# Peptides against a protein of PDB entry 6O8C, part 160

Target 1, 262 residues: chain A of PDB entry 6O8C
Amino acid sequence: VGLRYEKISLPKIHPRYDLDGDASMAKAVTGVVCYACRTASTLLLYQELMRKGVRWLVELVKDDYNETVHKKTEVVITLDFCIRNIEKTVKVYEKLMKVNLEAAELGEISDIHTKLLRLSSSQGTIESSLQDISSRLSPGGLLADTWAHQEGTHPRDRNVEKLQVLLNCITEIYYQFKKDKAERRLAYNEEQIHKFDKQKLYYHATKAMSHFSEECVRKYEAFKDKSEEWMRKMLHLRKQLLSLTNQCFDIEEEVSKYQDYT

## One batch from the design tools (peptide; made by RFdiffusion4, then SolubleMPNN)

Design b2_p24_1_s4 (from b2_p24_1, 12 letters changed)
Fold by OpenDDE base, seed 1:
Structure b2_p24_1_s4 (fold): chain B 262 residues (1-262), chain A 24 residues (1-24)
Amino acid sequence: as target 1 above (262 residues)
Amino acid sequence: SEKRKKEEEEWEKEFEKFLKEVEK
């Protein structure tokens, strides 16, 4: 999962003064750094899109959570009402039993009461689970999306722009080296300038590659890893919410069977 | 000229040193 990019490296640079070789080297360097710029831009875009996706998913899960809480609340109200009615019925039958009425009916109602109380106990567990989920989604929780704003690269870092500046410098030298190659032979002063520019080119290239690897790629990989981990946890949480919702429906259905006695 | 050749060799050596320094 994630964007695939090719590992890039600078071509071997020879210290020997060679107009043909230097032009070829400069061309290759330009290509590599150009690729780095484009890749950095792509990686940045990916992260920005992922951040949007993360925000969307958080809102979706929050909606699911709220729906589950609402359903749970409805079930609790219904269950409590049913329990109260059964308790009243039990009291009535207890009074009637003292007047030689059949004890068998009281036993049945008492069993229903016990079952309802068990269902009520299960609701407590559901509530605890929902509270746990809420805490995890809350700011500072384990599933908070704050990491998405902290990890990775951001437009404000201006990494692409910085790389582009270096690329421009390199490209300028490359074009000069192309001209130098066409001249086949340079005057002494021009040769000295060429040699100096070769040093500059390598400096810029190395700086670009270091910046790309350390500030773009490394941070992207960290973001990617964090996002994958977070996503797995969020998906699991959604499954938990679904399970809790289903439990609420099951309880509601069970309670409905006893409503005829209330 | 021999002088220029010597200067070129010196430059190559210096550049090699530069390369090693920048790679660190």
Scores: peptide ipSAE 0.079, ipTM 0.700, DockQ to the pose 0.937
Fold by OpenDDE base, seed 2:
Structure b2_p24_1_s4 (fold): chain B 262 residues (1-262), chain A 24 residues (1-24)
Amino acid sequence: as target 1 above (262 residues)
Amino acid sequence: SEKRKKEEEEWEKEFEKFLKEVEK
């Protein structure tokens, strides 16, 4: 799960003035920072897609929840109706038994009544489970998606743009160093400019790498970890909902067997 | 020529210091 990226590091920079070495170093730095820019963009895109996925999954689970609640309600109504009818029947047979009629049938009906009451008790457990799920999905609940908006990197951070600016500066220096190399020897003033540009290049490069590591990679990893944990819990919850739905269907089927006695 | 060499050495030392500062 997640995107893989290569660990990058800046090349070693030597303090010695060397036109050939400096050009080579600048080329390498340009490559590294270019990779950082592209990687940062990719990591951002991944997170944005995941956020969309999170929202979608939340809606899906809410729909599942509502369907389960609806089914549960239907079963409760049916079950309660059956229980009431059986209770009336029991009362009638009890009266008949007093006159020594149909004692065996009374026992059977009473057993059915007991079974229905057991089924009714299971509905209480289902209700409690649904309430728990609802609380977990509610704002502030354990499965709230607020983390998706807080964790990771966002387009508004403009991390890619910031890195691109640094890359542009570095690239410009690199091209100048290529020209300097071609000249083989620089005049005193141009040499001084070269030395200053070398310092600037290193400054921009280190800034880019720091920004990439701390503001892009680290935050991405945090987002990834949170998303994986959350996703696992959500999928488990969805399975729980399915189980509850199946229990409702099972109860409905069982009740249907006894409807002929009412 | 000797003056230039000295200047280069001084620059290299300064740059080394710069590198150390940026790495902090």
Scores: peptide ipSAE 0.077, ipTM 0.694, DockQ to the pose 0.862
Fold by OpenDDE base, seed 3:
Structure b2_p24_1_s4 (fold): chain B 262 residues (1-262), chain A 24 residues (1-24)
Amino acid sequence: as target 1 above (262 residues)
Amino acid sequence: SEKRKKEEEEWEKEFEKFLKEVEK
């Protein structure tokens, strides 16, 4: 799960002045930092795509929630109507019992009334569950997507651009070292410049690697972990919504059996 | 020259110190 990337490290740099060795080293360093730039860009892109996916999923779950609420409301209306009608019927039969009618029919209707009241009680549980889900999805809730805007790396951080600047500096030195190598021997002043550039190259490379590790990779891993956790919770929530919807359908079906008595 | 050789050796030592410092 997630993007795979190779662990990178800078090559060993030798303190000895060696035009051939320094050119080879500079080439290797350029390659490593180039890889870091590309990887940082890829990691950023992945996170941006995931953020888009998170927003999409939030909207999807909100739609599921609204549908469930709508279904619950319909069932409540139907159930309440049925209960009111049964209660009226019970009152009529109770009056008839005073004139010596059989109690068997009254007993059946009373049993239906009791069953309907039990179904009505279950609606309260569904309502409570929906309220809990709503609170979790609300801003500041446990399943809010605010983390997606906070965790990880963002284009505004300009990490790729910063790495690219360092890469450009390193590449420039590398090309100079290629020229130096071609000369086979440098004058004293040029030799001193070469030595200073070697220090600069390693400084830039180290800075690039540190930035890559601390500001790109570390933050990416944190984002990835948070994303996976959040995604699991959201999927579970969707299953809960489906369960609640099914409960509403079950209640509706049960109520329909008693509508003939209303 | 002997002078240049000494300067080179000194630079190599300084660069080694630099490497150690940057790697920290």
Scores: peptide ipSAE 0.071, ipTM 0.689, DockQ to the pose 0.838
Fold by OpenDDE base, seed 4:
Structure b2_p24_1_s4 (fold): chain B 262 residues (1-262), chain A 24 residues (1-24)
Amino acid sequence: as target 1 above (262 residues)
Amino acid sequence: SEKRKKEEEEWEKEFEKFLKEVEK
């Protein structure tokens, strides 16, 4: 679950020259853009932390994979050894049977042989699954983490800094408007400056909101969606690895039952 | 003064135009 943020919008700006209204408007705009800056920073931090988590999880899953492969290999060796021994025993008993000896024991050993062969066939399925997992984890695979570096916002984008610059401009105008309000009436030249600043404020505000929406929020949402999807797949893969490991243990346990016959 | 009122009205119109342009 990603970070929750409040959707923000700029207040309505009236074309009327009104020192009180303009000061209030400027205050509101400052607040909105300030929130945008803070939110952008928070969203960036979240993404950076998530990227670290992604890298960690990738390494964890790779370790799990290697352990599973190791266990599988061990079981294959053990199983093959048991099969070979049973096959030798079967051959001996077959020869003995030809000379009218111990037919009952041959049947039991043959059944064990059949069971071991079934277990061996299941190892093929495990191997195929491991190969699939390996391909998914490999560079260019479906579970590659390249998206984490591509999607979302990055410190190098300097989005927060860009917003901060705009906020500084807006804040400066706000403080001026606060002063203007306190004067109650401005001289003609100051009035003209006020009017120009009002235009500038709106320009900066719209630019800030556009930047925030398009470069921060939108990209964050894309990152969030991608991360959730990827995370789900990775967790599923990890569960799959665990399942494969358990299957190997089950096979090993079953093989151990027949070791007395080898 | 009437002159100032006219100037204000003109500015308001210009600003309104500005707002419309920025909204595009």
Scores: peptide ipSAE 0.080, ipTM 0.692, DockQ to the pose 0.890

Design b2_p24_2_s1 (from b2_p24_2, 11 letters changed)
Fold by OpenDDE base, seed 3:
Structure b2_p24_2_s1 (fold): chain B 262 residues (1-262), chain A 24 residues (1-24)
Amino acid sequence: as target 1 above (262 residues)
Amino acid sequence: DEEEKLLKEIEEKTKEWEKELEEE
């Protein structure tokens, strides 16, 4: 879920000297850049919250992985024990077959042994899947969270503060233009100062908007896109882990049916 | 020519202010 923001643009600045028009223009510019500052702050906050969420999710998935590994290990131990016991039983019955006794029972035990070996082979597949998941979660893996630290904007970039500095300069000029408007007419020297301040205003405004677009919005959008992709992959991985866990439980249940023969 | 000089001066001052802000 991304933050919705409105695309803003600077008003047209007319080159003509007009005290009323210039004051109105300056007010509008101040409003636009103020909105940019607030938006940049909000976008930064969103990214910081998402970074926290990413870290949390990584730990959660690691826990899920560890639980699955433990369950798998338990099942392997149980299965191996059962196989060993059945093999001992098979040897006993094979000796009895030499005297033509209990052929039907030997067949049943042999069938159980075959089933257990198939379950053991399935466990090998689970192990390989877990190893793959581990590799993906490892540092430098496909699901590493390094992107969260690299992409987007960070508090250390001081983007909001930089925009605020420009906003302050713009605001000062705006207040001067309000005063100029109240005077209705300026002396020649004051008029020249007003014209220069208008150029300064334009410069600050364009710089602010460029910075906002290139350093705030663009980087935010890149971060957002990467975060969404990564989140989808992580959720899929969690589903895979759940599937593997369920497979372990299924194997355990099947093994339990044969424990009476061990 | 004077306008370009003024814009350059403003740019330099703005960069200085940004630097000061980063040092805080």
Scores: peptide ipSAE 0.017, ipTM 0.469, DockQ to the pose 0.041
Fold by OpenDDE base, seed 1:
Structure b2_p24_2_s1 (fold): chain B 262 residues (1-262), chain A 24 residues (1-24)
Amino acid sequence: as target 1 above (262 residues)
Amino acid sequence: DEEEKLLKEIEEKTKEWEKELEEE
């Protein structure tokens, strides 16, 4: 999962003065740094899209949570109503029992009452689970999305622009080296300039590659790993919410069986 | 060493543009 990119490396830069070799090397360096610029841009785009996805998923899960809470509340109201009605019935039958009437029916109603109380107890467990989920989704919770703003690279880092500046410098030297190659032989002063430009090229290239590796790739990988972990946890949480909702439905269904007695 | 001096100057200039880019 995530964007695939090719691992890039700079060609070996030889210290020896060689117009043909230097032009070829400069061309290769230009290509590598150009790839780094493009890759940095695509990696940034991926992260920005993922951040949007993270925000979307947070809202979705919050909606799921609210729906589950709503369903639980509905079931609690229904269950409480049923319990109250059964309790009234029990009291009536207890009075009748004192008059030696319908003892067998009282036993059945009392059993139903006991079952309903057990169902009511299970609602407490559901509530506790919902509270746990709420705490995890809250600011500072285990599923907070603050990491998405901290991890990875951002447009404000200007990594692409920084790499582009270095690429421009490298490209300029490359074009000069093409000209130098065409001359086949340089005068002493021009040769010295060429040597200095080669050093500049090396410096810019190494800086570009270091920046790309450390500030773009490494941070991207950290972001990707964090996003995958967070996403798995969020999906698991959604499954938990669904499970809790289903438990509420199961309780509601069971309560419905006893409505004829209320 | 003139080469070392030049590299140092390049390093300083590149730090300057990095700073400029951060200020934008």
Scores: peptide ipSAE 0.018, ipTM 0.469, DockQ to the pose 0.042
Fold by OpenDDE base, seed 5:
Structure b2_p24_2_s1 (fold): chain B 262 residues (1-262), chain A 24 residues (1-24)
Amino acid sequence: as target 1 above (262 residues)
Amino acid sequence: DEEEKLLKEIEEKTKEWEKELEEE
């Protein structure tokens, strides 16, 4: 779930000289660009927080993976031991049967052997699944977190500071236009300065909005989309690991039932 | 012509401000 922000646009700037209108316009522009600065800051903070969260989650999932691998290895060792013991027992009973000695338990032991072999086969599938997960988590894998460092905006880009510089220039012009409005009428030279300042304000505002849209919002949206996609995949992977862990426990429990025969 | 000159001047000043921010 990403941050919700409002789409902002600059007010219409009329080329006509109007002290009241120009002051009102400058106030509105100041408000819009101020909102852009605040929004850019918030979007940056969100991304930095998410990057920390991503790193944390990667380490958590790696730990989960290692625990699952450890459990799987333990179960494989136990299972292999049980299989070897059962195979020895089967051979003994087969020899007894060849000599026409009573071996009433041979059928049961053979069935256990068959079940253990099936469990061993399932372990092969678990191993393959773990290898797939490992490949996905590895550097260059499908779940690599390299995107978190590449996508979005970063503090080093200084986007908020750049916008703040433009906001300061706009604010200065706004305060001048407020003074001009209070004068009601300007001398010719002051009127020309006002007109030039209006052009400056337009330029700064346009630059601020372009920078905000192209360097802040667009990059944030790309980061957000990538983060959501990656998060869904990571959650799915965690569920897979849990499933594999549970399968290992199930196999261990099943093997424990046959320990009396080993 | 005067408007274009003004816009160029503003652009240059803005670039200077960006450089100042990088030095901070």
Scores: peptide ipSAE 0.018, ipTM 0.470, DockQ to the pose 0.040
Fold by OpenDDE base, seed 2:
Structure b2_p24_2_s1 (fold): chain B 262 residues (1-262), chain A 24 residues (1-24)
Amino acid sequence: as target 1 above (262 residues)
Amino acid sequence: DEEEKLLKEIEEKTKEWEKELEEE
């Protein structure tokens, strides 16, 4: 769930000299750019928090992976031990049959051996799945978190500070235009300064909006989209690990049924 | 031509401010 923000636009800036209109326009521009600064700050904070969350989730999934590998290893050892014991028993009974000693239990033991071998084969599939997961989590893998460091906006970009500088310039002009409005009429030189400041205001406002749109919003949206995709894949991977763990427990339970024969 | 010159001057000043922010 990403942050919701409103699309903002600059008011129309008319070239006509109008002290009342220019003051009103400057006020509106100040408000818009102020909103952009606050929004940029919030978007940056969100991304920084998400980066922390990504790192946390990676470590969590790695822990889950290690636990699954440990459980799988335990089951393999137990299963191999049972298989070896059953194979020894089968050999003994086969020798007894050659001496005309009937072993009614040989068929049952052979069936158990076949079942254990099937379980052992399933462990190979689990191993392959774990290897796939490991490769995906490894550096350069499909689920690497390198994107979190590359995409979006960062504190080092100083986007909020850049916008704040522009806001300060705009605010200064706005306050001057408020004073100009109060004077009702300006001297020729003051009028020329006002016209020049209006051009400055336009330039600063346009720069602020372009910077906000291209460097803050666009990059944030790209980060958000990649984050959502990556998170979905990571959650799916975690479910896969859980499934593999459950399969190991199922095998362990099945093997325990045959321990009386070993 | 005069308006373009003024805009260029503003652009240069803005770049200076950005540089100052990077040095802080």
Scores: peptide ipSAE 0.018, ipTM 0.458, DockQ to the pose 0.040

Design b2_p24_2_s2 (from b2_p24_2, 12 letters changed)
Fold by OpenDDE base, seed 1:
Order: C-alpha cells, then structure tokens, then sequence
Structure b2_p24_2_s2 (fold): chain B 262 residues (1-262), chain A 24 residues (1-24)
C-alpha cells in the first residue's frame, strides 16, 4: 500500500575539469533532481488525498457508532418494557397460587423473567464496549486523527517549490555546460567560471537530494506507515461496532419470543 | 480535478521561494 517510487542518487561528480564529462554529469544531475521534484509532488498529493480519506473514515465510523448506540437504546427500552410486564404477571400469578396448574404457569413465567434479567445484564457489557470505543475515537484517544496533521509533508512546507528552485539553478548551469562543451575549449576566465559553476552545481544538487530524502521521502514513509496502522485499527473498530449491533439484534430477537407472555 | 487543483496550489509560490533561496 502506498505510492511506489524509485530510489535516486546523484551521479558521481569528478573534480576533474572536463567539458564533455561535466556536461554529461550536469545532464544527469538535472534529470535526477527533476525526478525528485515530480516525486515530491506525487508524494505530497498522496498524503493530501489520504488525509481526506482519514477524515471521511472518521466521520463514517462515528456514524456507525451513533447507529449502534441508537440500536442499543432501542433494545434497552424494549427489554425494560418486557421485564416490567412480566413482573406484573408474576405478581398476579402469585396471588392466584391456590391451584397447582397456576403454580406451574408461574414457574414458567418466572423462568422467563430470569432470562430477561440476564439479557438486561448483557446490555451493560455492550454499553461498556461502546464507551470504550467512544473513548478511542475521542480527541486524544488512540484512534484520534491528529497524526494525519502532524506526520508527513504538507503543502505549507513548500518542498516542491524549494526543489524546483534548486532544479532551476541546476538547469541553468547545465545549459551553460552544454554551451561550454560546444566551444570545445574555454579561455582562462571562462574556464574559471566553469569550475566555479560546477561547484555551485554540486552544492545545489546535494542540497536538493538531501532535502528530498530527509524532508520528503522520510516523512512520507513515516506518514504511510502511520496511516496503514491507523487504518487497520479503524477497520477493526468498525467490525467491533458491527458485532455489538448484532448482539443487540440477537437480544431483541430473543426478547420477541417472550412477548406473548407480556 | 482535485488532483489538478492540488498540483496547481503546490506550484503557486515557487517564485517567492526562489528569491528566498537565492538570497541564502
């Protein structure tokens, strides 16, 4: 999962003055840094899209949570109603316990009452689970999305722009080196300028590659890893919510079996 | 469309940073 990119490295820069070699080297450097610019842009885009996805998923899971809570509440109301009705029935039968047949019926109703109370107790467990989920989704919780704003690279970092500036400088020198190569031989002063420009090229190139590696790639990888971990946890949480919902349905179904006695 | 918009946003401040970096 994530964007694939190729590892790039600068060509070896030889200190030797060589017009042909320097032009070729400059061309290669330009290509590498150009790739870095494009890659940085792509990596940034990926992260921004992922951040959008993270926000979306948070909202989705919150909706799922609310739905589960609603269902749980519905079941609690139904269950409580049934319990109250059964309790009333039990009281009536207790008053009538003068006949053996009625005693047997009372026993059956009492058993139902006991079962309903057990179901009611299980609602407490569901509630606790929902509270745990809520805490995890809350600000500062284990599933908070604050990492998405902290990890990785952002448009405000201006990494692409910075790299582009360096690329422009490098490209300018490359074009000059092409001209120098075409001259085959430079005058002394021009040679000195060429040598100086080669140093500048090296400086810009190394700066670009360092920036790309440390501020773009490394941070991207950290973001990617964090996002994958977070996503797995969120999906698991969603499954937990579904499980809780199903438990509520199961309880509701069981309660429905006893509605004829209420 | 969203991708294109984002890419354009990334490119907007290049000149400003260019000047800044050249002054360093």
Amino acid sequence: as target 1 above (262 residues)
Amino acid sequence: DEEEKLLKEIEKETEEWRKKLLEE
Scores: peptide ipSAE 0.017, ipTM 0.462, DockQ to the pose 0.019
Fold by OpenDDE base, seed 2:
Structure b2_p24_2_s2 (fold): chain B 262 residues (1-262), chain A 24 residues (1-24)
Amino acid sequence: as target 1 above (262 residues)
Amino acid sequence: DEEEKLLKEIEKETEEWRKKLLEE
């Protein structure tokens, strides 16, 4: 879930010279662009925090992976040891049978051996799964976090600063228009300046809104979408790791039942 | 603290960019 923000648009700017209307319009424009600045700042902050969160999650999952690998290795060692011991026992009993000594336990031991071999075969599947996970987490893998550095907006883009500059220009014009309104009538030269400033206001406002929409909002939405997709995949991977860990524990428990024979 | 630092950084750079834009 990302940040919520309101869609904003500029008020209609009339070409007609009207001191009261122009002051009101300028006020509204100032408000809209001010909101854009604040929103852009918030969106940037969110993305930076998310990037930190992404890095943290990657490290967490890597730790989970290492723990799973460790557990798997432990189980493999234990299982191999049990298999070797059972095989030795089987050979001894086979020799005894050759001299007509019946070993009632041979059948049971053979069955245990078969079960252990089956468990050993399942380790191959676990290993393959771990390798797949490792490849996905590796640099250039499907779950690499490189997107977090590429997508969205960054402090280096200076979007907030650019918007703030435009806001300052707009605000200055607004304050002048307030003064103009208070004068009720302007001299010819002042009127011409007012008209010129109105054009500047329009230019700055349009530039600000375009920048906000295209460079801030759009890129943020792209970042958000990528982050959500990536997060879902990472959480799924973590669940897979947990499943593999549990499988290792299950195998260990099963092997422990046969330790008395080894 | 990190949030505040980021906001301060944004504010600090504003004046520099303002000067740059005015020169254009």
Scores: peptide ipSAE 0.010, ipTM 0.461, DockQ to the pose 0.019
Fold by OpenDDE base, seed 4:
Structure b2_p24_2_s2 (fold): chain B 262 residues (1-262), chain A 24 residues (1-24)
Amino acid sequence: as target 1 above (262 residues)
Amino acid sequence: DEEEKLLKEIEKETEEWRKKLLEE
């Protein structure tokens, strides 16, 4: 999971004045920084898409939560109704027992009442679990998505644009070095300019690589790691919600068996 | 399609930013 990118490094820049070597070096540097720009764009895109995905998943899980809560509420209403009806029936049969009537039926109804009360207790556990999930999903909770807008790189950082500016400067020097190479030899003043431009090239290249590594790659990796961790937790939570939903259905099914007695 | 759109938006924003820098 995640984007794979090649580890890039600048070629060695030799201090010696060499028109052929300098042109070749400049070409290589241009290539590396071009790759950095493209990679930075791709990494940014990935993060933005992931942020959209995170928001989508949060809403999806919230919907799942609400559906589970709704189902739980329906079951609670049904269960409470059944319990009340059974309790009324128990009272009637208890009165009948005083005249020695229907002892076996009273025993069965009492057992049903006990089972319903146990189901009610189970419902309480489901409620507690739902509350826990709600707490985790709430703002500031353990599964909050606040990290998604904090971690990583953003369009507002202008990293791609900054790298592009440096690339433009480097490319300009590269083209000049191509021309210098074609001249085979330079006059003294032109040679000095070439040497100075070589220093500028080094400066721009180093700045580009440091920016790429520290502001793009490092932050991306942090974002990626955090996103993977968060995603695993969210998917697990979704499975928990499904489990709770199934438990509600199980309770409902069990209660339905006793509706004939109400 | 969404990826392409986002890339285009980034490219557009980058170009606008470059234009501003060149005008300064």
Scores: peptide ipSAE 0.012, ipTM 0.423, DockQ to the pose 0.016
Fold by OpenDDE base, seed 3:
Structure b2_p24_2_s2 (fold): chain B 262 residues (1-262), chain A 24 residues (1-24)
Amino acid sequence: as target 1 above (262 residues)
Amino acid sequence: DEEEKLLKEIEKETEEWRKKLLEE
């Protein structure tokens, strides 16, 4: 899961003044930092897409929850109605028993009543489970999506832009070193400038790589880990909701078998 | 999985760009 990127490192920078070597080194550094810029951009995009996905999934799960609650409510109403009707029937048959009529039927109806009461007790368990799920989905709950806004990198951090600025500085020095190489030899003053630029190149490159590793890659990895954990929990919750829904359907089906006696 | 496809394309483009830069 996530973007695959190559681990990059800066080439070795030799302190010796060498026009050919310095041009080659500068070229390599430019390439590495360019890759860092593009990688940072792709990592940012991935995170933004994931944030969108997180929001979508939250809404989807809320919809699933509402549907489950609705089904549960329907079953409770039906079950309660059936229980009341059976209780009325039991009272009638109890009166008839005084004249030794319908004894077998009374036993059957009483058994149905007992079964319905058991089903009603199961609804209590479903209700408790739904309440737990609701609490987890609520603001501040265990499945809150606040992490998606806190973890990782954001466009407002301007990490890509910062890296691009450093890349521009590095690229400028590289082009100068390419020119210096073409001259084959430099005057004393130009040589001193070249040496200073080499130090600047090193500074910019080091800063870029540090920023990339600490502010882009590390934060991305933290975001990725959190997202994976959260996603697993959300998927599990959806499965729980589905299970509860199925339990409601099972109860409804069982109640329907007794409707002929009500 | 359009998202995954897009990400792969971006990765590919990034790599191509890197190669071009190193060849110049």
Scores: peptide ipSAE 0.016, ipTM 0.530, DockQ to the pose 0.015

